# Peptides against a protein of PDB entry 5EFW: the designs that were tried, part 15

Target 1, 141 residues: chain A of PDB entry 5EFW
Amino acid sequence: TTLERIEKNFVITDPRLPDNPIIFASDSFLQLTEYSREEILGRNARFLQGPETDRATVRKIRDAIDNQTEVTVQLINYTKSGKKFWNLFHLQPMRDQKGDVQYFIGVQLDGTEHVRDAAEREGVMLIKKTAENIDEAAKEL

## One batch from the design tools (peptide; aimed at target 1 D14)

Design b1_p15_1_s2 (made by RFdiffusion4, then SolubleMPNN; from b1_p15_1, 8 letters changed)
Fold by OpenDDE base, seed 1:
Structure b1_p15_1_s2 (fold): chain B 141 residues (1-141), chain A 15 residues (1-15)
Amino acid sequence: as target 1 above (141 residues)
Amino acid sequence: SPSFEESRALALAKV
């Protein structure tokens, strides 16, 4: 389907399963994070966090999940090899036809640098648009 | 890349 053809960094998680695990990861996401698909499916995405990941930012993500809302943050994540990268991250709920949360969509900006000012705004627009595309594509499932 | 359904099934087997 169209969903699997979206060439952006993203995951889909299932909050109806224990600990909201990743149930889908794009190839680009795997390349970015240096993980195989088998290494991350079924796991909560928190394994990307590390020593320099801002805990307050992580709490914003947790709050968004708990409240079933969207959030956009920029945080330090770590690849499998331990390489730090800045992750401009957008998360939003994917709702069913009834309006109930079915999944969460997590989108990560391409690149490893901290983005600021206009570049950040552009990145935010891009990842939000990507999330919307994923949401629409998922309706084909 | 696996289909969404295949991916979800694999994830389910790991939780």
Scores: peptide ipSAE 0.777, ipTM 0.972, DockQ to the pose 0.701
OpenDDE base, seeds 2, 3, 4, 5: peptide ipSAE 0.774, 0.777, 0.772, 0.771; ipTM 0.972, 0.972, 0.971, 0.971

Design b1_p15_1_s3 (made by RFdiffusion4, then SolubleMPNN; from b1_p15_1, 10 letters changed)
Fold by OpenDDE base, seed 3:
Formats: sequence, structure tokens, C-alpha cells
Structure b1_p15_1_s3 (fold): chain B 141 residues (1-141), chain A 15 residues (1-15)
Amino acid sequence: as target 1 above (141 residues)
Amino acid sequence: SKSFEESYKLALSKV
């Protein structure tokens, strides 16, 4: 389907399963994080967090999931090898025909530095647009 | 790349 052909960093999670595990990961996401698909699927995405990941930012993500809302944040994530990167992260719910949350879409824009001002706005627009594309593609499932 | 269906089935088996 079109979903599998989207060349962006993203995952799809299923909040209806225990601990909201990743049920789909793009090839780009695997390359970014240095994990295999086997290592990722079925796990909560918190494995990307590490010592310098801001806990308050993580709480914002948790709150968004609990409240079934979208959120955009920047946080430090870690690759499998332990490399730090700044992640401009966007999360939004994917709703079914009844309007109920079926999945969550997580889109990652990796960077070497914290993004601010115009660059941040551009990045936010990009990852939000990507999320919408994923949402539309997922309707083919 | 893995299809959504294959990915989902694999994920389910690990939960």
C-alpha cells in the first residue's frame, strides 16, 4: 500500500494493546535509530529515551496519549549505539470511521541541534504534513 | 520493507 512507501521517519502505535506498542516502523526510522524491525515491533517507543531526555517533555507526550490529543515537542533521543540526537517529534491520533482512536502516528525529524524560530516552524509544518499523509495512506488498510 | 499486516502480526506476537 501507499503507507509502506512513505519515505519518512515514523512509527504507528496501537493504544488498544498493552503499553501502546509500536506496530509499524518505517525503514527510515530503523535507519535513524539503528534498530532492526524485529527489535522494535511490539515495544513501547520509550526505548529511545535516555539520561538527558527531559522528563517534563516526556510527560507532555504521555498526557497527549492519555487525552487522545496531538502534541509536538523537541527531545533528546538515543540510537542503539548510544548516539544522542535532537528529535522534533509530532504525535497525533488516527481515528476510525466512528471517530474513535485506533492508532497513534509518531513522526520524527532528527537534528544535531535544538531547532528554534523559523527553522522550528518549518520543521513542525513538515512533520505535521507527513503525519497527515500517513493518516491518509493508512485509510487504504 | 515489511507490510503493515506483517508488522502488526509480528508486533502482536511479542505483546
Scores: peptide ipSAE 0.748, ipTM 0.966, DockQ to the pose 0.698
OpenDDE base, seeds 1, 2, 4, 5: peptide ipSAE 0.744, 0.744, 0.688, 0.737; ipTM 0.966, 0.965, 0.944, 0.965

Design b1_p15_1_s4 (made by RFdiffusion4, then SolubleMPNN; from b1_p15_1, 8 letters changed)
Fold by OpenDDE base, seed 1:
Structure b1_p15_1_s4 (fold): chain B 141 residues (1-141), chain A 15 residues (1-15)
Amino acid sequence: as target 1 above (141 residues)
Amino acid sequence: SPSFEESLALARSKV
């Protein structure tokens, strides 16, 4: 299907499974984070967090999941080798035909620095558009 | 890369 051909950094998680694990990861996401697919499938994405990850920002993500809403934040994430990167992150629920939340879509835009102003707005538009594309592609499943 | 269905099946086997 078209889902597996989307060349962006993204994961799909399943909130109906214990601890909302990653059930799909794009090749680009694996390259970004330096993990293998085997290492991350079935795990909660919190392994990307580290010492400098802002806990208040993480709470915003948790609240969005609990409330079944979308959220866009910037936070420090870490690769497997321990390299820090700024993650402009967008999360949104993917709903089934009945309107119930089936999965969550997480899209990552990586950068060496915190983005502001026009760069941030551009990044937000990009990752939101990507999330919509993923949502549409998933409907083909 | 694996299909979504294959990925999902693998993930489910680990939780």
Scores: peptide ipSAE 0.764, ipTM 0.970, DockQ to the pose 0.674
OpenDDE base, seeds 2, 3, 4, 5: peptide ipSAE 0.763, 0.758, 0.763, 0.756; ipTM 0.970, 0.970, 0.970, 0.970

Design b1_p15_2 (made by RFdiffusion4)
Pose (drawn by RFdiffusion4):
Structure b1_p15_2 (pose): chain A 141 residues (1-141), chain P 15 residues (1-15)
Amino acid sequence: as target 1 above (141 residues)
Amino acid sequence: LPKFTGGVPFYPPPS
């Protein structure tokens, strides 16, 4: 299917279920994070966080979800085995024609450090186009 | 399913 042909890291969550769980995770996201589908479907994506994760950054994500809007941030995430990576993360809601939120889309891009300038602009462009591709691929669900 | 209206709690990163 088209959703499965999207070669990027991403997860989709359902805010209408308690605690906004993951309902779909990309093949690339699972192998990057070393988790399986059985392990993480039904879980909130906060399991990616840990000791060196910036609290205020997580706060900005919480607030954007509460307000039902987009956010782009960078933060430290961990794999299942505990390896650290920087995550250039973009979040956006999928809405129906009346504007009601159906799902949240999250797209991840791994790095070894915080990026800025042109490197950040390129990464943001890639993850925002991917989110639009995901929204278009999942509009009937 | 119900409409999403916000009100999510905040969870800090674990130490």

Design b1_p15_2_s1 (made by RFdiffusion4, then SolubleMPNN; from b1_p15_2, 5 letters changed)
Fold by OpenDDE base, seed 2:
Structure b1_p15_2_s1 (fold): chain B 141 residues (1-141), chain A 15 residues (1-15)
Amino acid sequence: as target 1 above (141 residues)
Amino acid sequence: KPKFTGGYPFVAPPA
């Protein structure tokens, strides 16, 4: 499928189901996080959080979901083995023809450090562009 | 670079 051709770290979640579970994960996302597909499908993505994940940043994500808006943040996430990585994360709703939210798209750009300034802006542009590509590709879901 | 082989869409149970 067109969706499967997008070689980026991303998930799609379903806010219409209890706890907004992951319903799709790219192969790259699985490789990044060290989980199998079976381990994460049907789960809320909060399993990526850990001790050093900033709670205020997590609240921003939660607020965006509750308000059905997009958000871009950087936060510490953890792989299955416990390895920390900086996640430049973009989330946006996927809406139907009526404008109602059907899914959320989450795009992750991983790094060893918190990015700033021009590097951050460049990363943000990249993950936002990726999210738009996913939105178009996922219309067939 | 090989293309990734699939995404395996999944719909979780409602309950």
Scores: peptide ipSAE 0.033, ipTM 0.584, DockQ to the pose 0.030
OpenDDE base, seeds 1, 3, 4, 5: peptide ipSAE 0.031, 0.037, 0.036, 0.031; ipTM 0.648, 0.656, 0.664, 0.632; seeds 1, 3, 4, 5 fail the geometry check

Design b1_p15_2_s2 (made by RFdiffusion4, then SolubleMPNN; from b1_p15_2, 6 letters changed)
Fold by OpenDDE base, seed 1:
Structure b1_p15_2_s2 (fold): chain B 141 residues (1-141), chain A 15 residues (1-15)
Amino acid sequence: as target 1 above (141 residues)
Amino acid sequence: KPKYTGGYPFVDPPE
């Protein structure tokens, strides 16, 4: 499918199911996080967080959801083996033709360091563009 | 407390 051809780190979650679980994960995302598809489908994506994940940053994500807006942040995430990485993360709702939230799209850009300035701007543009591509492709779900 | 009635993806459960 068109969705499966998107070679970026992303997941799609379903707010109509209990705890808004992951219903789709790209192969790249699985490779990045070291999980199998079976291990993460049906789970809330919060499992990527760990001891050094900034709680204030997570609160920004929460607030964006409450306000039904997109959000872009950088936060520490962890692989299955416990390896830390900086995640330039973008989350946005996918809406149906009536404007109601149908899914959430989460896009991840991994890095070994906290990016700033031009590098951050470039990453933000990339993950936002990716999210839009996913939004269009996900209409087939 | 939670404004959004659906689940929160990538976030701790609502208090």
Scores: peptide ipSAE 0.486, ipTM 0.839, DockQ to the pose 0.176
OpenDDE base, seeds 2, 3, 4, 5: peptide ipSAE 0.421, 0.481, 0.463, 0.370; ipTM 0.812, 0.817, 0.825, 0.793

Design b1_p15_2_s3 (made by RFdiffusion4, then SolubleMPNN; from b1_p15_2, 5 letters changed)
Fold by OpenDDE base, seed 4:
Structure b1_p15_2_s3 (fold): chain B 141 residues (1-141), chain A 15 residues (1-15)
Amino acid sequence: as target 1 above (141 residues)
Amino acid sequence: KPKFTGGFPFVAPPA
């Protein structure tokens, strides 16, 4: 599918299902997080959080979901093996033709470090653009 | 309504 051809780190979640589970994960996302597709589909993405994940940042994500708005943050996430990484990610709702939230799109920048200033702005623009591409492709779901 | 509190990956080891 067009969605499968997007070579970026991203997931799609379904807030209309219990606990807003991941219903799609890109190959790159699986590689990044060290999980198989079978391990993450149907799960809430909170499994990426760990001891050093900033709770205030997590609350921003939660608020965005509750308010059905977009959010862009950086936070510490963990791979399956416990490896920490900085996650610059953008989350936004995908709405159906009626205007109701159908899915959430989460995009993670391809990077290995915390980004700041111009690099951060560039990364944010990239992941937001990617999210829009995913939104378009995901309309086929 | 299910609450999504997820982390999305950008791989960079903490400094």
Scores: peptide ipSAE 0.044, ipTM 0.641, DockQ to the pose 0.075; fails the geometry check
OpenDDE base, seeds 1, 2, 3, 5: peptide ipSAE 0.036, 0.037, 0.041, 0.037; ipTM 0.646, 0.655, 0.675, 0.644; seeds 1, 2, 3, 5 fail the geometry check

Design b1_p15_2_s4 (made by RFdiffusion4, then SolubleMPNN; from b1_p15_2, 6 letters changed)
Fold by OpenDDE base, seed 5:
Structure b1_p15_2_s4 (fold): chain B 141 residues (1-141), chain A 15 residues (1-15)
Amino acid sequence: as target 1 above (141 residues)
Amino acid sequence: KPLFTGGFPFVDPPA
């Protein structure tokens, strides 16, 4: 689809389904995580967690979902082959015309190997902007 | 060392 070809790392989840599963994943996200689309559609994104994933950060994500609000965090995730990567992650709800949460949009920043400090603020702005673009593009889902 | 992606993937805590 057009949405899946967007050259950004993102997923869309459906909180109205059991366990808030991934219902859409971009090609870039699949490439980053080393999973096929068939392997992740219908699953909760927790499969990306591993031994060094900070539990407190995961709880912040859960709180945002439960409270139906946005959150931006950075956490260790793992590819299918077990490769660790830092995930600068932004989550926000997509609401319907009545104001009810319809989906969640999760965006991951493009890879940067050596810059974290000052570039993090810039990355946050980028992934938030990307999330808004996805929201607009996915209105007809 | 882990790769810094600049963004965090969507992760939900275990059920």
Scores: peptide ipSAE 0.039, ipTM 0.656, DockQ to the pose 0.078; fails the geometry check
OpenDDE base, seeds 1, 2, 3, 4: peptide ipSAE 0.036, 0.036, 0.037, 0.035; ipTM 0.657, 0.659, 0.660, 0.650; seeds 1, 2, 3, 4 fail the geometry check

Design b1_p15_3 (made by RFdiffusion4)
Pose (drawn by RFdiffusion4):
Structure b1_p15_3 (pose): chain A 141 residues (1-141), chain P 15 residues (1-15)
Amino acid sequence: as target 1 above (141 residues)
Amino acid sequence: TRWEEDRALAEEKVA
């Protein structure tokens, strides 16, 4: 299917279920994070976080979800085995024609450090276009 | 579909 043909890291969550769980995770995201589908479907994506994760950054994500809007941030995430990576992360809601939120889309891009300038602009362009592709691929669900 | 499999597994765990 088209959703499966999207070669990027991403997860989709359902905010209408308690604690906003993951209902779909990309093949690339699972192998990057070393988790399986059986392990993480039904879980909130906060399991990616740990000791060196910036708390104010996590706060900005919590607030954006509460307000039902988009956010782009960078933060430290961990794989299943505990390896550290920087995550250039973009979040956006999918809405129906009446504007009601159906799901959240999250797209991840791994790095070894915080990026800025042109490197950040390129990464943001990639993850925002991917989110639009995901929204278009999942509009009937 | 992969969507249906993944969503059904997630709903089962959330229920």

Design b1_p15_3_s1 (made by RFdiffusion4, then SolubleMPNN; from b1_p15_3 with R2S D6S A8K)
Fold by OpenDDE base, seed 3:
Structure b1_p15_3_s1 (fold): chain B 141 residues (1-141), chain A 15 residues (1-15)
Amino acid sequence: as target 1 above (141 residues)
Amino acid sequence: TSWEESRKLAEEKVA
């Protein structure tokens, strides 16, 4: 499908399953995080968090999921090997034709550096656009 | 991998 061909860092999670697990991960995401698809599927994305991950930022993500809204944040994540990287992360709900939340889309910026000001705004626009593309592609599912 | 394969595997793991 078109979804499977999107060459960006993203996951799709299913809030209707216990602990909102990842049900799809792009190849780029696997490369970024150094995990295999088998290691990731069925798990909550919190495995990317570590000692220096800001807990307040994590709470913002959790609140967005609970409130079924979108959020954009930057937070420290860790690869499988323990490498830290800055993740400009955008999350938004994917709704069905009835309007109910079916999945969540999580998009990670390609770059792993902390971005600010104009660069951050540009990155935000990019990952939001990517999320919309994923949402549209998901209509084929 | 495909959407269907990924979804099924994930659902199987959380079951």
Scores: peptide ipSAE 0.633, ipTM 0.952, DockQ to the pose 0.822
OpenDDE base, seeds 1, 2, 4, 5: peptide ipSAE 0.632, 0.623, 0.631, 0.627; ipTM 0.953, 0.951, 0.951, 0.951

Design b1_p15_3_s2 (made by RFdiffusion4, then SolubleMPNN; from b1_p15_3, 4 letters changed)
Fold by OpenDDE base, seed 1:
Structure b1_p15_3_s2 (fold): chain B 141 residues (1-141), chain A 15 residues (1-15)
Amino acid sequence: as target 1 above (141 residues)
Amino acid sequence: TSWEESRKLALEKVA
């Protein structure tokens, strides 16, 4: 399908299942995080968090999920090997024809440093556009 | 990996 061909870092989660687990992960996401697909599927994405991940930022993500809204944040994530990276992260609900939330789309833009100003704005536009492309592709599922 | 295969595997793991 078109979804499977999107060459960006993203996951799809299912909030209707216990603990909102990842049900799809792009190849790029696996490469970024250094995990295999087997290690990721069925798990909540919180395994990317670590000691320096800002808890207030994590709470914003949780609130967005609970309220079924979108959110864009930047936070520290960790690869399987423990390597830190700045994740410009966008989350948005995927809704069915009736408007009910079926899934969440999470898009990640990785960086070795915290992005600011124009670079951040550009990144936000990119990951939001990516999320929309994923949402559109998911209609074919 | 396809959407269907991924979803199926995920469902099996959470069950």
Scores: peptide ipSAE 0.664, ipTM 0.955, DockQ to the pose 0.826
OpenDDE base, seeds 2, 3, 4, 5: peptide ipSAE 0.653, 0.654, 0.655, 0.656; ipTM 0.953, 0.953, 0.953, 0.953

Design b1_p15_3_s3 (made by RFdiffusion4, then SolubleMPNN; from b1_p15_3, 5 letters changed)
Fold by OpenDDE base, seed 1:
Structure b1_p15_3_s3 (fold): chain B 141 residues (1-141), chain A 15 residues (1-15)
Amino acid sequence: as target 1 above (141 residues)
Amino acid sequence: TAWEESTALARERVA
């Protein structure tokens, strides 16, 4: 499908299921995080968090989900092996024709350092554009 | 499809 051809780091979650689990993950996301598809499907994405993940930033993500809005943040995530990386993360709801939220789209831009200024702006534009592409591809399913 | 297989597996594994 068009969705699986998108070569970016992303997941799709289902807020209508218990604990808003991941229901789809791109191959790139699995490579980035070092998890298998079986290890993450059906789980909440919080397993990417660790000791140095800022809790206030996590709360912003939680609020966006609860309020069914989009959010863009930068936070520390961890791979399966425990490697830290800065994740420029964008989340937005995917709505049906009636306007009801069906899923959430999460897009990750990984980096070895916290990005600032022009690099951050460029990254934000990229992950937002990616989210829109995912949204359009998912509508064909 | 990949979508169908993925979502089915996820539904089976949710808590």
Scores: peptide ipSAE 0.679, ipTM 0.958, DockQ to the pose 0.815
OpenDDE base, seeds 2, 3, 4, 5: peptide ipSAE 0.670, 0.679, 0.672, 0.676; ipTM 0.956, 0.958, 0.956, 0.957

Design b1_p15_3_s4 (made by RFdiffusion4, then SolubleMPNN; from b1_p15_3 with R2S D6S K13R)
Fold by OpenDDE base, seed 1:
Structure b1_p15_3_s4 (fold): chain B 141 residues (1-141), chain A 15 residues (1-15)
Amino acid sequence: as target 1 above (141 residues)
Amino acid sequence: TSWEESRALAEERVA
């Protein structure tokens, strides 16, 4: 499918299942995080968080899930080997024809540094556009 | 991995 060919870092989660687990992960996401597909499918994405991950930012993500809204934040994530990276993260609900939430789309833009100003704006535009492409591709499933 | 296989595996692990 077209979804499987999107060469960006992203996951799709299912809020209708216990703890909103990851049900799909792109190859790029696996490469970024250093996990295998078998290690992450069926799990909540919180395993990417660690000691220096800002809890207030995590709460914003949780609130977006609960309220079924989109959110864009930047937070510290960790690879399987424990390497820290700044994740410009965008989350948005994927809705069916009736408007009900089916899934959530999570897009990650990785960086060694916290991005600011123009760089951040550019990154936000990119990950939002990516999310829309994923949403469009998912409708064909 | 296909979408269908991915979903199936995830659902199995959650159950």
Scores: peptide ipSAE 0.570, ipTM 0.939, DockQ to the pose 0.802
OpenDDE base, seeds 2, 3, 4, 5: peptide ipSAE 0.555, 0.568, 0.560, 0.563; ipTM 0.936, 0.939, 0.935, 0.937; seed 3 fails the geometry check

Design b1_p15_4 (made by RFdiffusion4)
Pose (drawn by RFdiffusion4):
Structure b1_p15_4 (pose): chain A 141 residues (1-141), chain P 15 residues (1-15)
Amino acid sequence: as target 1 above (141 residues)
Amino acid sequence: MLDSDFYPKRPIKPR
């Protein structure tokens, strides 16, 4: 299917279920994070976080979800085995024609450090186009 | 302009 043909890291969550769980995770996201589908479907994506994760950054994500809007941030995430990576992360809601939120889309891009300038602009462009592709691929669900 | 400027916050209906 088209959703499965999207070659990027992403997860989709359902905010209408308690604690906003993951209902779909991309093949690339699972192999990057070393988790399986059986392990993480039904879980909130906060399991990616750990000791060196910036708390105020996580706060900006919590607030954006509460307000039902988009956010782009960078933060430290961990794989299943505990390896550290920087995550250039973009979040956006999928809405129906009336504007009601159906799901949240999250797109991840791995790095070894915090990026800025042109490197950040390129990464943001990639993850925002992917989110639009995901939204278009999942509009009937 | 943000998505919230077009689609103000609304109560999310649960399944």

Design b1_p15_4_s1 (made by RFdiffusion4, then SolubleMPNN; from b1_p15_4, 6 letters changed)
Fold by OpenDDE base, seed 3:
Structure b1_p15_4_s1 (fold): chain B 141 residues (1-141), chain A 15 residues (1-15)
Amino acid sequence: as target 1 above (141 residues)
Amino acid sequence: MSISDVYPKKEIKPK
């Protein structure tokens, strides 16, 4: 499918299901996080959080989901093996023809360092553009 | 609803 051809780190979640589970994960995302598809499908993406994940940042993500808005943050996430990485994360709702939220699109830009200023702006532009591409491709779902 | 988890990546300033 067109969605499967997007070579970026991303997931699609379904807020209409209990606990907003992941319903799609890109191959790149699986490689980044070291999980198999079977291990993550049907689960909430919170398994990526760990001891050093900033709780205030997590709350921002929660608020965005509850308010059905987009958000862009950086937070510490963990791979299956426990490896920490900085996640420049963008989340946005995907709406149906009626305007109702159908899915959430989450795009992850992985890095070994917290990025700032121009580098951060560039990353944000990239992941937002990626999210738009996913939105278009996900219409096939 | 419940919050979703994301991967750690370098921070990018929102556009």
Scores: peptide ipSAE 0.060, ipTM 0.598, DockQ to the pose 0.033; fails the geometry check
OpenDDE base, seeds 1, 2, 4, 5: peptide ipSAE 0.042, 0.042, 0.036, 0.039; ipTM 0.584, 0.613, 0.610, 0.615; seeds 1, 2, 4, 5 fail the geometry check

Design b1_p15_4_s2 (made by RFdiffusion4, then SolubleMPNN; from b1_p15_4, 7 letters changed)
Fold by OpenDDE base, seed 4:
Structure b1_p15_4_s2 (fold): chain B 141 residues (1-141), chain A 15 residues (1-15)
Amino acid sequence: as target 1 above (141 residues)
Amino acid sequence: MSLLDIYPKKPIVPK
C-alpha cells in the first residue's frame, strides 16, 4: 500500500480503543526503536519514555491527544536496549470526512542531540510534511 | 476500510 511505502518513522494510534494503542508502525520505526512489530502493536507509545524524558513535554502530548489537536515537541526517548535519542516528535489527528478524529499520526525524527534554530525548523517541516503524507495515504485505504 | 482491516497483523489490545 501507499502507506507501507512511506519510509519514515511513524505510528498510527487509535484513540477510540483503550489507552490509544499503536495500530500501525512503520518498518523504520521498528528499526529505530529496536522493537518488533509484535512487541508494540496494541500498546500505548509511552514505552518509549524513560528516566530522562521530560514529564512536562509528555503532558503536552497528552493534552494534545485529549484536545484532539496537533503538537510538535522534542523529548528523550529510549530504544528497547536503553539507548537514548532525541525525538523530534509530531502528532496530529487523522479526521474523517465529517471532521471526527479517527486516528492519531505520530512521526518521529531521531537525533543524537536536541536541535534548535534552523535545524529544528527544518526537522519540523519534514515531520509535518510526513504526517500529511501519511494522512493522505491512510485516507486512500 | 479501517486501518485495522487493512493491517490485521496482531490483535489490538492495550498492554
Scores: peptide ipSAE 0.123, ipTM 0.691, DockQ to the pose 0.039
OpenDDE base, seeds 1, 2, 3, 5: peptide ipSAE 0.077, 0.092, 0.029, 0.144; ipTM 0.652, 0.659, 0.613, 0.666; seeds 3, 5 fail the geometry check

Design b1_p15_4_s3 (made by RFdiffusion4, then SolubleMPNN; from b1_p15_4, 6 letters changed)
Fold by OpenDDE base, seed 3:
Structure b1_p15_4_s3 (fold): chain B 141 residues (1-141), chain A 15 residues (1-15)
Amino acid sequence: as target 1 above (141 residues)
Amino acid sequence: MSISDIYPKSEIKPK
């Protein structure tokens, strides 16, 4: 499918199902996080968090989901093996023809360091563009 | 030790 052809780190979640589980994970995302697809599908994405994940940043994500808005943040995430990485993360709702939220699209740009200034702006533009591409492709769902 | 949800459960319900 068109969605499967997008070679970026992303997941799609279904907020209309209990616990807003991941219903799609890109191959790149699996490689990044070191999980198998079987370990990911049907689960809430909270497993990416760890000891150094900033709780205030997580709250921003929570607020965005609750308010059905988009958000872009940087936070510490962890792979299955426990490796830390900085995640420039963008989340946005995917709406149906009626305008109701159907899914959430999460795009992850991994890095060894917290990005700032021009590098951050470039990363933000990239993941936002990616999210839009996913939105279009995900219409097949 | 509880970890907050990155993708919290949504209040959106199926219509």
Scores: peptide ipSAE 0.074, ipTM 0.635, DockQ to the pose 0.099
OpenDDE base, seeds 1, 2, 4, 5: peptide ipSAE 0.041, 0.054, 0.069, 0.048; ipTM 0.618, 0.623, 0.640, 0.628; seeds 1, 2, 4, 5 fail the geometry check

Design b1_p15_4_s4 (made by RFdiffusion4, then SolubleMPNN; from b1_p15_4, 6 letters changed)
Fold by OpenDDE base, seed 4:
Structure b1_p15_4_s4 (fold): chain B 141 residues (1-141), chain A 15 residues (1-15)
Amino acid sequence: as target 1 above (141 residues)
Amino acid sequence: MSLSDVYPPKPIKPK
């Protein structure tokens, strides 16, 4: 599918299901997080959080989901083996033809550091563009 | 609505 051909780190979640579970994960996402597809499908993405994940940032994500809006943040996430990474994360709703939220698209830019300034701006542009590409491709779901 | 918050990049360099 067109969606499967997007070689970026991303997931699609279904807020219409209990606990807004992941319903699609890119191969790159699985490689980054060290999880198998079976381990993450049907689960809420909160398993990526850990001790050093900023709770205020997590709340921003929660608020965006609750309000059905987009958000872009950076936060610490953890791989299956417990490795920390900085996640430049963009989330946005995908709406159906009626305008109702059907899915959420989450795009991750992986890095070993908290990106700032020009690097951050570049990353934000990239993940937002990626999200739009996913939105278009996800119409095939 | 429940939160699927966080997503992955490369590991942070050890200090």
Scores: peptide ipSAE 0.049, ipTM 0.605, DockQ to the pose 0.025; fails the geometry check
OpenDDE base, seeds 1, 2, 3, 5: peptide ipSAE 0.049, 0.032, 0.033, 0.032; ipTM 0.645, 0.643, 0.617, 0.616; seeds 1, 2, 3, 5 fail the geometry check

Design b1_p15_5 (made by RFdiffusion4)
Pose (drawn by RFdiffusion4):
Structure b1_p15_5 (pose): chain A 141 residues (1-141), chain P 15 residues (1-15)
Amino acid sequence: as target 1 above (141 residues)
Amino acid sequence: SEVKEEALRKHEEFM
C-alpha cells in the first residue's frame, strides 16, 4: 500500500483513544529504534525519552498536542538498547473536511547532534513533505 | 488491553 511505500521514519497516533497511543509505526522507525510492532503499538510515543531529554522541549510538544497544532523541535531520544540520538521531530494533526482531528502524524530524522542553519532547513523540508505524503496516503482512514 | 487491541485493528486497516 501507499502508506507502506513511504520510506521514512514516522508513527501515527489516535488521540481519541486514552493517552494518544501509536496505531501505526513505519518499518524504518522500528528498525531505527530497535523496537517491534508487538512491543510499541498501543503505547504513547514518550517511551523514546530519557535522562538527557530536555524537559521544556517535551513541554512544547505537550502544549502543541493540547492546542491541536503543528510543532517542529529537536530533542534527545533513546533506542531500545539505550543508544542516544538527536531527533529532528515534526508533528501535525490529520483533520477531516470539517477540521476535526482524526490522528497525529510524527516524523523523525536521526542525527548525532543539534543541527542549525542550512542543515536544519533541509531536514525540516524533508520531514514536512513526508508528513504531507502521509496525510495524503491515510486520508480515508 | 482494550486500547492495544483497538490499535492493532487500526494498524491492520492502515496496512

